# Peptides against a protein of PDB entry 2L5G: the designs that were tried, part 46

Target 1, 41 residues: chain A of PDB entry 2L5G
Amino acid sequence: LSKEELIQNMDRVDREITMVEQQISKLKKKQQQLEEEAAKP

## One batch from the design tools (peptide; made by RFdiffusion4, then SolubleMPNN)

Design b2_p25_7_s4 (from b2_p25_7, 14 letters changed)
Fold by OpenDDE base, seed 2:
Structure b2_p25_7_s4 (fold): chain B 41 residues (1-41), chain A 25 residues (1-25)
Amino acid sequence: as target 1 above (41 residues)
Amino acid sequence: SLEEEIKRLDREISKLKEKKEELKK
């Protein structure tokens, strides 16, 4: 792989990591909201 | 479930981080 191809592959992996982290954050927030609503008397 | 999906995504991010380390070699 060329230097440019390695950089492009790294940038792709970094974008994928960011997208997965955002998905995890969204799901954790949903989980917390459901737990909070279920705990309301 | 949300818990199982979070666990799947945690495994995915670990694999992506491993790929990132391999690209640095």
Scores: peptide ipSAE 0.419, ipTM 0.841, DockQ to the pose 0.838
Fold by OpenDDE base, seed 3:
Structure b2_p25_7_s4 (fold): chain B 41 residues (1-41), chain A 25 residues (1-25)
Amino acid sequence: as target 1 above (41 residues)
Amino acid sequence: SLEEEIKRLDREISKLKEKKEELKK
């Protein structure tokens, strides 16, 4: 792989990380909401 | 479950971070 290809692959991986982190954040927020709702008397 | 999905995605993040470190040489 050329240096340019490595940078392009890095940028792709960074985008993929960001997308998955956003998914995790969304699911954690949903989980917290469900836990809070379940804890209500 | 949401918990198992989160755990799966956490594992995916770890693998992506590993790939990123490999790309850095």
Scores: peptide ipSAE 0.421, ipTM 0.841, DockQ to the pose 0.808; fails the geometry check
Fold by OpenDDE base, seed 1:
Structure b2_p25_7_s4 (fold): chain B 41 residues (1-41), chain A 25 residues (1-25)
Amino acid sequence: as target 1 above (41 residues)
Amino acid sequence: SLEEEIKRLDREISKLKEKKEELKK
């Protein structure tokens, strides 16, 4: 792979990490909401 | 479940981070 291809691959991986982190954040928020709702009397 | 999906995504992040470190070598 050329240097340019390596940089492009790294940038792609960084975008993928960001997307997965956002998904985790969303799911954790949903989990917390469900737990909070379940804790209501 | 949400918990199992979160765990799956955590594993995916770990693999992506490892891939990123390999690209830096």
Scores: peptide ipSAE 0.421, ipTM 0.841, DockQ to the pose 0.805
Fold by OpenDDE base, seed 4:
Formats: structure tokens, C-alpha cells, sequence
Structure b2_p25_7_s4 (fold): chain B 41 residues (1-41), chain A 25 residues (1-25)
């Protein structure tokens, strides 16, 4: 792989990381909301 | 479940971060 191809691959991985981190954040927030709602009288 | 999906995604993040470190070498 050329240096350019390695950079492109790294940028792709960075985008994938960002997308998965956003999904995790969304699901954790949803989980917390459901727990808080279940704790309401 | 949400918990199992979060755990799956946490494992995916770990693999992606490992791949990123390999690309930096």
C-alpha cells in the first residue's frame, strides 16, 4: 500500500469508529432513559 | 437486548481501534 492508501484506510477507520461511538452513545442514553422511566412511580 | 448490543459495539470499537494502531505502525 502507498502512503496515500494507508492514510485513506486510516480515515475510513476513523469514520467507522465515530459512527460506532455515536451508536453506543445513543444506545446508552436510551438505556438510561428506560431505567429512569422504570424507576418512576 | 440493549445491553448485549452495547457490548457488541464495544467489541467492534476495540477491533477498529486496534486496526487503527496497526495502520500507524
Amino acid sequence: as target 1 above (41 residues)
Amino acid sequence: SLEEEIKRLDREISKLKEKKEELKK
Scores: peptide ipSAE 0.421, ipTM 0.841, DockQ to the pose 0.809

## One batch from the design tools (peptide; made by RFdiffusion4, then SolubleMPNN)

Design b2_p26_3_s1 (from b2_p26_3, 22 letters changed)
Fold by OpenDDE base, seed 4:
Structure b2_p26_3_s1 (fold): chain B 41 residues (1-41), chain A 26 residues (1-26)
Amino acid sequence: as target 1 above (41 residues)
Amino acid sequence: SAAEEEKKKKIEEAKKKLEELQKELA
């Protein structure tokens, strides 16, 4: 792979990491909402 | 949840791949 191809692959992986972290954040928020609703009398 | 753990695993795999690419570029 050329240096340019490696940089492009790094940028792609960085975007994929960001997308997965956003999905985890949404799942954690949903988990918290379910725990809060389950804790309500 | 199982879905959160799967996403955490995918992040760790992506971070590992990024580290490999950084080592190859350096």
Scores: peptide ipSAE 0.035, ipTM 0.506, DockQ to the pose 0.028
Fold by OpenDDE base, seed 3:
Structure b2_p26_3_s1 (fold): chain B 41 residues (1-41), chain A 26 residues (1-26)
Amino acid sequence: as target 1 above (41 residues)
Amino acid sequence: SAAEEEKKKKIEEAKKKLEELQKELA
């Protein structure tokens, strides 16, 4: 791999990390909402 | 050559940064 190819791979991995983090955040938020709803009498 | 050694160094630095980003995966 060239330096340029490695930089492109880094940018790709960074985008993939961001997408996964956003998915985790959405799932955590949904989990919290369900837990708060289930805790209501 | 010195130019090839410099390119090799830049590639190794980029590989280390890629490994760092991969470790930041949440």
Scores: peptide ipSAE 0.036, ipTM 0.514, DockQ to the pose 0.011
Fold by OpenDDE base, seed 5:
Structure b2_p26_3_s1 (fold): chain B 41 residues (1-41), chain A 26 residues (1-26)
Amino acid sequence: as target 1 above (41 residues)
Amino acid sequence: SAAEEEKKKKIEEAKKKLEELQKELA
């Protein structure tokens, strides 16, 4: 791969990381909401 | 949760791939 192709691949991986981190954040928020609802009498 | 662990694994795999690409640029 050229230097330019490697940079493009890095940018792609950075976007993929961001998407997965956003999915984890959504799952954690959902987990917290379920735990909060389960803790209510 | 199993879903969080799967996503954690995908992040670690993506970070490793990013590190490899960074090493190829150096």
Scores: peptide ipSAE 0.035, ipTM 0.507, DockQ to the pose 0.028
Fold by OpenDDE base, seed 2:
Structure b2_p26_3_s1 (fold): chain B 41 residues (1-41), chain A 26 residues (1-26)
Amino acid sequence: as target 1 above (41 residues)
Amino acid sequence: SAAEEEKKKKIEEAKKKLEELQKELA
């Protein structure tokens, strides 16, 4: 791979990491919401 | 949750791939 192709692949992986981290954050927020709702009498 | 664990594994794999690409740029 050329240097340019490697940089493009890095940028793609960085975007994929960001998307997965956002998905984990959303799942954690949903988990917290469910725990808070379950703790309400 | 199983869904969070799967997403954590995908992040780990992506980070490993990023590290490999960074080594190839050196």
Scores: peptide ipSAE 0.035, ipTM 0.505, DockQ to the pose 0.028

Design b2_p26_3_s3 (from b2_p26_3, 25 letters changed)
Fold by OpenDDE base, seed 2:
Structure b2_p26_3_s3 (fold): chain B 41 residues (1-41), chain A 26 residues (1-26)
Amino acid sequence: as target 1 above (41 residues)
Amino acid sequence: MEEEEKRKEKIEKAKKKLEELEKELK
């Protein structure tokens, strides 16, 4: 891999991390909503 | 190489955490 190919691979990996972190944030918010709804009588 | 490998490891940890949360919501 050239230095340029390595940088392009790192930028791809950073985009993939950001996408998975956004999915985790959405699921954590849904989990919290379900826990708050289950705690209501 | 080492920084790319560390970032790939962060993706795999994040994917594993996503799968755990998806199981808790089913």
Scores: peptide ipSAE 0.073, ipTM 0.610, DockQ to the pose 0.064
Fold by OpenDDE base, seed 4:
Structure b2_p26_3_s3 (fold): chain B 41 residues (1-41), chain A 26 residues (1-26)
Amino acid sequence: as target 1 above (41 residues)
Amino acid sequence: MEEEEKRKEKIEKAKKKLEELEKELK
């Protein structure tokens, strides 16, 4: 791989990390909402 | 839970791959 191809691969991985972290954050927020709703009488 | 754990595993794999690529750039 050229240095440029390696940089492009890093940028792709960083975008993938960001997307997965956003998905986890959304799932955690949804889980917390369901737990708070289930804890209400 | 299962979907969150799958996403955590995906982040771990992505972070490992990022570290490998950063080593190849030095």
Scores: peptide ipSAE 0.054, ipTM 0.551, DockQ to the pose 0.027
Fold by OpenDDE base, seed 1:
Structure b2_p26_3_s3 (fold): chain B 41 residues (1-41), chain A 26 residues (1-26)
Amino acid sequence: as target 1 above (41 residues)
Amino acid sequence: MEEEEKRKEKIEKAKKKLEELEKELK
């Protein structure tokens, strides 16, 4: 791979990390909402 | 839980691949 191809591959991996972290954040927010709903009598 | 763990595993695989690519650039 050229240095440019390696940089492009790094940028792709960083986007994939960001997308997965956003999905985890959405799941954590949904978990918190369900816990708050379950804590209401 | 299972979906979060699958996402964590995907992050760890992506971070490992990033580290490999960073080593090839140095």
Scores: peptide ipSAE 0.055, ipTM 0.559, DockQ to the pose 0.027
Fold by OpenDDE base, seed 5:
Structure b2_p26_3_s3 (fold): chain B 41 residues (1-41), chain A 26 residues (1-26)
Amino acid sequence: as target 1 above (41 residues)
Amino acid sequence: MEEEEKRKEKIEKAKKKLEELEKELK
């Protein structure tokens, strides 16, 4: 792989990490909302 | 839980691949 191909692969992996972390954050927020709704009388 | 766990595993695989690429750039 050229240095440029390695950098492009790194940037792709960083974007994939960010997208997965955002999905986890969304799931955690949804879980918290469901727990807060279930705790309301 | 299972979907979050699958996403955590995907992050760990991606972080490992990132570390491997960063080692090849040194």
Scores: peptide ipSAE 0.054, ipTM 0.555, DockQ to the pose 0.027

Design b2_p26_5_s3 (from b2_p26_5, 26 letters changed)
Fold by OpenDDE base, seed 5:
Structure b2_p26_5_s3 (fold): chain B 41 residues (1-41), chain A 26 residues (1-26)
Amino acid sequence: as target 1 above (41 residues)
Amino acid sequence: EEKKEEIIKKQIKELEEKQKELEKLL
């Protein structure tokens, strides 16, 4: 791999991490909503 | 409803493992 290919792969991984973090955050918010709904009398 | 919570919990764990494997590539 060239230095340029390594940088491009790193940038791709950084984007995938950001997308996964956003997905986790969205799912954690949904989880909290379900927990709050289940806790209602 | 309880099944949705279990599914979300599994999906979060799978994504957290995916994140951990991506972080090892940096």
Scores: peptide ipSAE 0.450, ipTM 0.854, DockQ to the pose 0.078
Fold by OpenDDE base, seed 1:
Structure b2_p26_5_s3 (fold): chain B 41 residues (1-41), chain A 26 residues (1-26)
Amino acid sequence: as target 1 above (41 residues)
Amino acid sequence: EEKKEEIIKKQIKELEEKQKELEKLL
């Protein structure tokens, strides 16, 4: 792999991490909503 | 509804493991 190919691969991994973080954040917000709903009498 | 919370909890864990494996590639 050239230095440029390594950088491109890192940039791809960084984008995939960002997408996973966004998915986790969305799921954690949904989890919190379900916990708040379950805590209502 | 409890099944939805369990599914979400499982999906979060699977994504957190995926994130950890991606971070090892950096």
Scores: peptide ipSAE 0.448, ipTM 0.853, DockQ to the pose 0.081
Fold by OpenDDE base, seed 3:
Structure b2_p26_5_s3 (fold): chain B 41 residues (1-41), chain A 26 residues (1-26)
Amino acid sequence: as target 1 above (41 residues)
Amino acid sequence: EEKKEEIIKKQIKELEEKQKELEKLL
């Protein structure tokens, strides 16, 4: 792989990581909402 | 409701493993 191909692959992986982090954040917020709802009498 | 929490917990773990595999490619 050229240096340019390596950078392009890193940029792709960074975008995929960002998408996964956003999904995890949304699910963690939903998890917290369910935990808070389950803790209410 | 407990089933939704279990599903979310599984999905979070799967995405955290995916994130870890992506970070190994950097």
Scores: peptide ipSAE 0.450, ipTM 0.853, DockQ to the pose 0.083
Fold by OpenDDE base, seed 2:
Structure b2_p26_5_s3 (fold): chain B 41 residues (1-41), chain A 26 residues (1-26)
Amino acid sequence: as target 1 above (41 residues)
Amino acid sequence: EEKKEEIIKKQIKELEEKQKELEKLL
């Protein structure tokens, strides 16, 4: 792998991490909404 | 409703494991 291919692979992994973090954040917000709804009498 | 919470909890866990494997590639 060239230095350029290594940087391109890192940039790809960074984008994949960002996408996973956004998905986790969205699911955690939904989880919190369900917990808040379940806590209502 | 409990089934939706369980599904979300499983999906979060799977994504957190995926994130951990991606971070090992850096």
Scores: peptide ipSAE 0.448, ipTM 0.853, DockQ to the pose 0.082

Design b2_p26_7_s1 (from b2_p26_7, 23 letters changed)
Fold by OpenDDE base, seed 1:
Structure b2_p26_7_s1 (fold): chain B 41 residues (1-41), chain A 26 residues (1-26)
Amino acid sequence: as target 1 above (41 residues)
Amino acid sequence: LQEELEKKLEELQKQAEEEKAKRKAE
């Protein structure tokens, strides 16, 4: 791999991590909403 | 629904760890 290909691969991995972390955050927010709704009498 | 969200959260956490491992192997 050229230095440019290594940088491009790193940038791709960083985007994939960011997308997964956003999905994790969205799911945690949905879990919290369900827990809050389940705690309502 | 909560159990399905937990399973999907675990799957995504595992995927994030695998991608972080790729970043360290570069």
Scores: peptide ipSAE 0.074, ipTM 0.644, DockQ to the pose 0.066
Fold by OpenDDE base, seed 3:
Structure b2_p26_7_s1 (fold): chain B 41 residues (1-41), chain A 26 residues (1-26)
Amino acid sequence: as target 1 above (41 residues)
Amino acid sequence: LQEELEKKLEELQKQAEEEKAKRKAE
């Protein structure tokens, strides 16, 4: 791989990580909402 | 629904670890 290809692969992986971390944050928020709703008498 | 969200969260955490491992191997 050229230095340019390595940088492009790194930028792609960083975008994919950011997208997965955003999905994780959304699911954690939904989980917390369900836990809070289930804890209501 | 909660169990399905937990399973999906675990799957996404694993994917994030795999992508972080690729970043360290490059």
Scores: peptide ipSAE 0.072, ipTM 0.641, DockQ to the pose 0.066
Fold by OpenDDE base, seed 2:
Structure b2_p26_7_s1 (fold): chain B 41 residues (1-41), chain A 26 residues (1-26)
Amino acid sequence: as target 1 above (41 residues)
Amino acid sequence: LQEELEKKLEELQKQAEEEKAKRKAE
């Protein structure tokens, strides 16, 4: 791999990580909302 | 719904660790 190909692969992986972390954050927020709703009498 | 969200969170956490492992191997 050229230096340019390695940088492009790194940038791709960093975007994929960011997308997965955003999905995790969104689902954790939904889970917390369900837990807070279940804790209401 | 909560169980489905937990399963999807586990799947996404696994994917995040796999992508982080790729980033460390580069």
Scores: peptide ipSAE 0.073, ipTM 0.640, DockQ to the pose 0.066
Fold by OpenDDE base, seed 4:
Structure b2_p26_7_s1 (fold): chain B 41 residues (1-41), chain A 26 residues (1-26)
Amino acid sequence: as target 1 above (41 residues)
Amino acid sequence: LQEELEKKLEELQKQAEEEKAKRKAE
């Protein structure tokens, strides 16, 4: 891989990580909402 | 629904660790 291809691959992986971390954050918030709703009498 | 969300959360956490491992191997 050229230095340019390595940088492009790194930038892609960084975007993919950011997208997955955003999805994780959204699901954790939904999980917490369901737990809070289930805990309400 | 909660179980399905937990399963999807686990899948995404695994994917995040795999992508972080790629970042460390570069």
Scores: peptide ipSAE 0.072, ipTM 0.639, DockQ to the pose 0.066

Design b2_p26_7_s3 (from b2_p26_7, 22 letters changed)
Fold by OpenDDE base, seed 3:
Structure b2_p26_7_s3 (fold): chain B 41 residues (1-41), chain A 26 residues (1-26)
Amino acid sequence: as target 1 above (41 residues)
Amino acid sequence: LEEELKKKLEELQKQAEEEKAKRKAA
């Protein structure tokens, strides 16, 4: 792989990480909402 | 639903760790 290909691969991985972290944040918020709703008497 | 969300969260956390490992190996 060229230096340019390595940079492109790194940029792709960084985008993929960002997308996964956004999904994780969304799911954690939903989980917290369900836990809070389940804790209501 | 909560258990399914938990499983999906664990899957995504694993994917994030794998992608972070790729970034560290680059």
Scores: peptide ipSAE 0.090, ipTM 0.638, DockQ to the pose 0.066
Fold by OpenDDE base, seed 5:
Structure b2_p26_7_s3 (fold): chain B 41 residues (1-41), chain A 26 residues (1-26)
Amino acid sequence: as target 1 above (41 residues)
Amino acid sequence: LEEELKKKLEELQKQAEEEKAKRKAA
């Protein structure tokens, strides 16, 4: 792998991580909302 | 629904750690 190919692969992985982290954040927010709704009498 | 969301969250967390491991190994 050239230096350029390694940089391109790193940039791809960073984009994939960012997308997964955004999905995790959305699911954590939904989980918290369900927990807060279940805690209401 | 909450249990399904929890399972999906655990799956995505695993995927994030695997991608982070690829980044660290490169």
Scores: peptide ipSAE 0.087, ipTM 0.634, DockQ to the pose 0.066
Fold by OpenDDE base, seed 2:
Structure b2_p26_7_s3 (fold): chain B 41 residues (1-41), chain A 26 residues (1-26)
Amino acid sequence: as target 1 above (41 residues)
Amino acid sequence: LEEELKKKLEELQKQAEEEKAKRKAA
């Protein structure tokens, strides 16, 4: 792999990590909302 | 629904660790 290809692969992985972390955050918030709604009398 | 979200969260956490491992191996 060229230096440019290595940089492009790293940038892709960093974007994929960021997208997954955003999805994790969104799911944790939804889980918390469902737990809070289920706990309401 | 909570169990489905929990399973999807676990899947995404696994995917995040796999992508972090790729970043460390680069």
Scores: peptide ipSAE 0.091, ipTM 0.637, DockQ to the pose 0.066
Fold by OpenDDE base, seed 4:
Structure b2_p26_7_s3 (fold): chain B 41 residues (1-41), chain A 26 residues (1-26)
Amino acid sequence: as target 1 above (41 residues)
Amino acid sequence: LEEELKKKLEELQKQAEEEKAKRKAA
């Protein structure tokens, strides 16, 4: 792999991490909402 | 639904750690 291909692969991995972290954040918020709703009388 | 979301969260957390490991190895 060229230096350019390695940089491109790193940029791809960074985008994939960002997308997964955004999904994790959304799911944690939904989980918290369900826990708060289940705690309501 | 909560258990399904929890399972999906665990899967995504695992995927994030795998991608972070790839980034550290590069």
Scores: peptide ipSAE 0.089, ipTM 0.635, DockQ to the pose 0.066

Design b2_p26_7_s4 (from b2_p26_7, 23 letters changed)
Fold by OpenDDE base, seed 4:
Structure b2_p26_7_s4 (fold): chain B 41 residues (1-41), chain A 26 residues (1-26)
Amino acid sequence: as target 1 above (41 residues)
Amino acid sequence: LEEKLKEKLEELQKQAEEEKAERAKK
């Protein structure tokens, strides 16, 4: 792997991490909403 | 529905840790 290919692979992984973290945040919010709905009598 | 969201959250957390571990090895 050239230095340029390593940087490109790093930039790709950074984008993938950011996308996964955004999905995690959305799922945590939905989980909290379901827990709040389940806690209502 | 909650269980499916928990399972998918766990899957995505595992994926994020695998990607971070791959980045940390380079």
Scores: peptide ipSAE 0.044, ipTM 0.545, DockQ to the pose 0.066
Fold by OpenDDE base, seed 3:
Structure b2_p26_7_s4 (fold): chain B 41 residues (1-41), chain A 26 residues (1-26)
Amino acid sequence: as target 1 above (41 residues)
Amino acid sequence: LEEKLKEKLEELQKQAEEEKAERAKK
């Protein structure tokens, strides 16, 4: 792999990580909502 | 539903760590 291909692969992985972190944040918010609803008598 | 969201969260966290580990090996 050229240095340019390594940088391009790095930039791709950074975008994929950002997308996964956004999905994680959405799932954590949904989990917290379900936990709050389940804790209501 | 909550358990399935936890399992999916763990799967996504594992994928993010695998991508970081692949990035660190290149």
Scores: peptide ipSAE 0.043, ipTM 0.539, DockQ to the pose 0.064
Fold by OpenDDE base, seed 1:
Structure b2_p26_7_s4 (fold): chain B 41 residues (1-41), chain A 26 residues (1-26)
Amino acid sequence: as target 1 above (41 residues)
Amino acid sequence: LEEKLKEKLEELQKQAEEEKAERAKK
């Protein structure tokens, strides 16, 4: 892999990580909301 | 609870694939 190909692959992975982290954050918030709703009588 | 978490996961997976497809066109 050239230096340019490595940079392009890093930029791709960084974008994929950011998307997955945003999804995890949304899932954790939704889990907490559902747990709080389920804990209400 | 579990079904609502599955539905939310499917929604987020769909959004990720749409965002990835949009980025691949630019």
Scores: peptide ipSAE 0.033, ipTM 0.467, DockQ to the pose 0.065
Fold by OpenDDE base, seed 2:
Structure b2_p26_7_s4 (fold): chain B 41 residues (1-41), chain A 26 residues (1-26)
Amino acid sequence: as target 1 above (41 residues)
Amino acid sequence: LEEKLKEKLEELQKQAEEEKAERAKK
């Protein structure tokens, strides 16, 4: 791997991490909403 | 509850793959 390919792979991974973190945050909020809805009689 | 959570996860995964594909074209 060239230095350029390593930088491109790092930038790709950083973007993928940010996207996964945003998905996890949205998923946790949706889980909480579903738990609150399921706790209603 | 579990089915709704699974559907919401699948929707989020689809949106992330679409956003990734859009970024890869730029």
Scores: peptide ipSAE 0.039, ipTM 0.476, DockQ to the pose 0.066

## One batch from the design tools (peptide; made by RFdiffusion4, then SolubleMPNN)

Design b2_p27_2_s1 (from b2_p27_2, 16 letters changed)
Fold by OpenDDE base, seed 1:
Structure b2_p27_2_s1 (fold): chain B 41 residues (1-41), chain A 27 residues (1-27)
Amino acid sequence: as target 1 above (41 residues)
Amino acid sequence: SELEKLKREITMLEKKIEELKKKKESL
């Protein structure tokens, strides 16, 4: 791989990490909502 | 339950992030 191809591969991985982190954040918020609703009498 | 499914999905995605970070460090 050239230096340019390595950078492009890093950028691709970074984009995928960001997308997965955003998905986790959304799911954690939904988890919190369900836990708060389950804690209501 | 829905809560258990979410917890499992979060765990799988956190593992995926760890794999992606390892992949990045190997480049």
Scores: peptide ipSAE 0.607, ipTM 0.897, DockQ to the pose 0.795
Fold by OpenDDE base, seed 3:
Structure b2_p27_2_s1 (fold): chain B 41 residues (1-41), chain A 27 residues (1-27)
Amino acid sequence: as target 1 above (41 residues)
Amino acid sequence: SELEKLKREITMLEKKIEELKKKKESL
């Protein structure tokens, strides 16, 4: 791989990390909502 | 339950983040 291809692969992995972190954040928020709803009398 | 499914999905995605970070450090 060229230096440019390595940078492009790094940028791709960084984008993948960001997308998965955003998904985790969304799912954690949904989890919290379900836990709060289940805790209501 | 839906809650247990979400917890499992979050755990799998957190593992995926770890794999992606390891991949990043290997570049």
Scores: peptide ipSAE 0.607, ipTM 0.897, DockQ to the pose 0.796
Fold by OpenDDE base, seed 2:
Structure b2_p27_2_s1 (fold): chain B 41 residues (1-41), chain A 27 residues (1-27)
Amino acid sequence: as target 1 above (41 residues)
Amino acid sequence: SELEKLKREITMLEKKIEELKKKKESL
């Protein structure tokens, strides 16, 4: 792989990481909402 | 439950992040 191809592959992996981290954040917020609703008397 | 499904999905996605980070270090 050229230096340019390595950078492009790194950028692709970084985009995939960012997308999965955003998905985790959304699911953790939904988890918190369900836990808060379940903790109401 | 829905809560258990969310916890499982989060765990799977956290593993995927670890795999992607390892892949990045191997480039």
Scores: peptide ipSAE 0.604, ipTM 0.896, DockQ to the pose 0.816
Fold by OpenDDE base, seed 4:
Structure b2_p27_2_s1 (fold): chain B 41 residues (1-41), chain A 27 residues (1-27)
Amino acid sequence: as target 1 above (41 residues)
Amino acid sequence: SELEKLKREITMLEKKIEELKKKKESL
């Protein structure tokens, strides 16, 4: 791999990390909503 | 339940993040 290919691969992995972290954040927010609704008397 | 499904999905995605971080360290 060239230096440029290594940088491109790193940037690709960083984009995938960001996408998965955003998915986790969305799902954690939905989890919190369900837990709050279940805690209502 | 929907809550259990969300917890499972979060766990799978957190594992995927760990794998991606390890991949990044190997570059």
Scores: peptide ipSAE 0.607, ipTM 0.897, DockQ to the pose 0.798

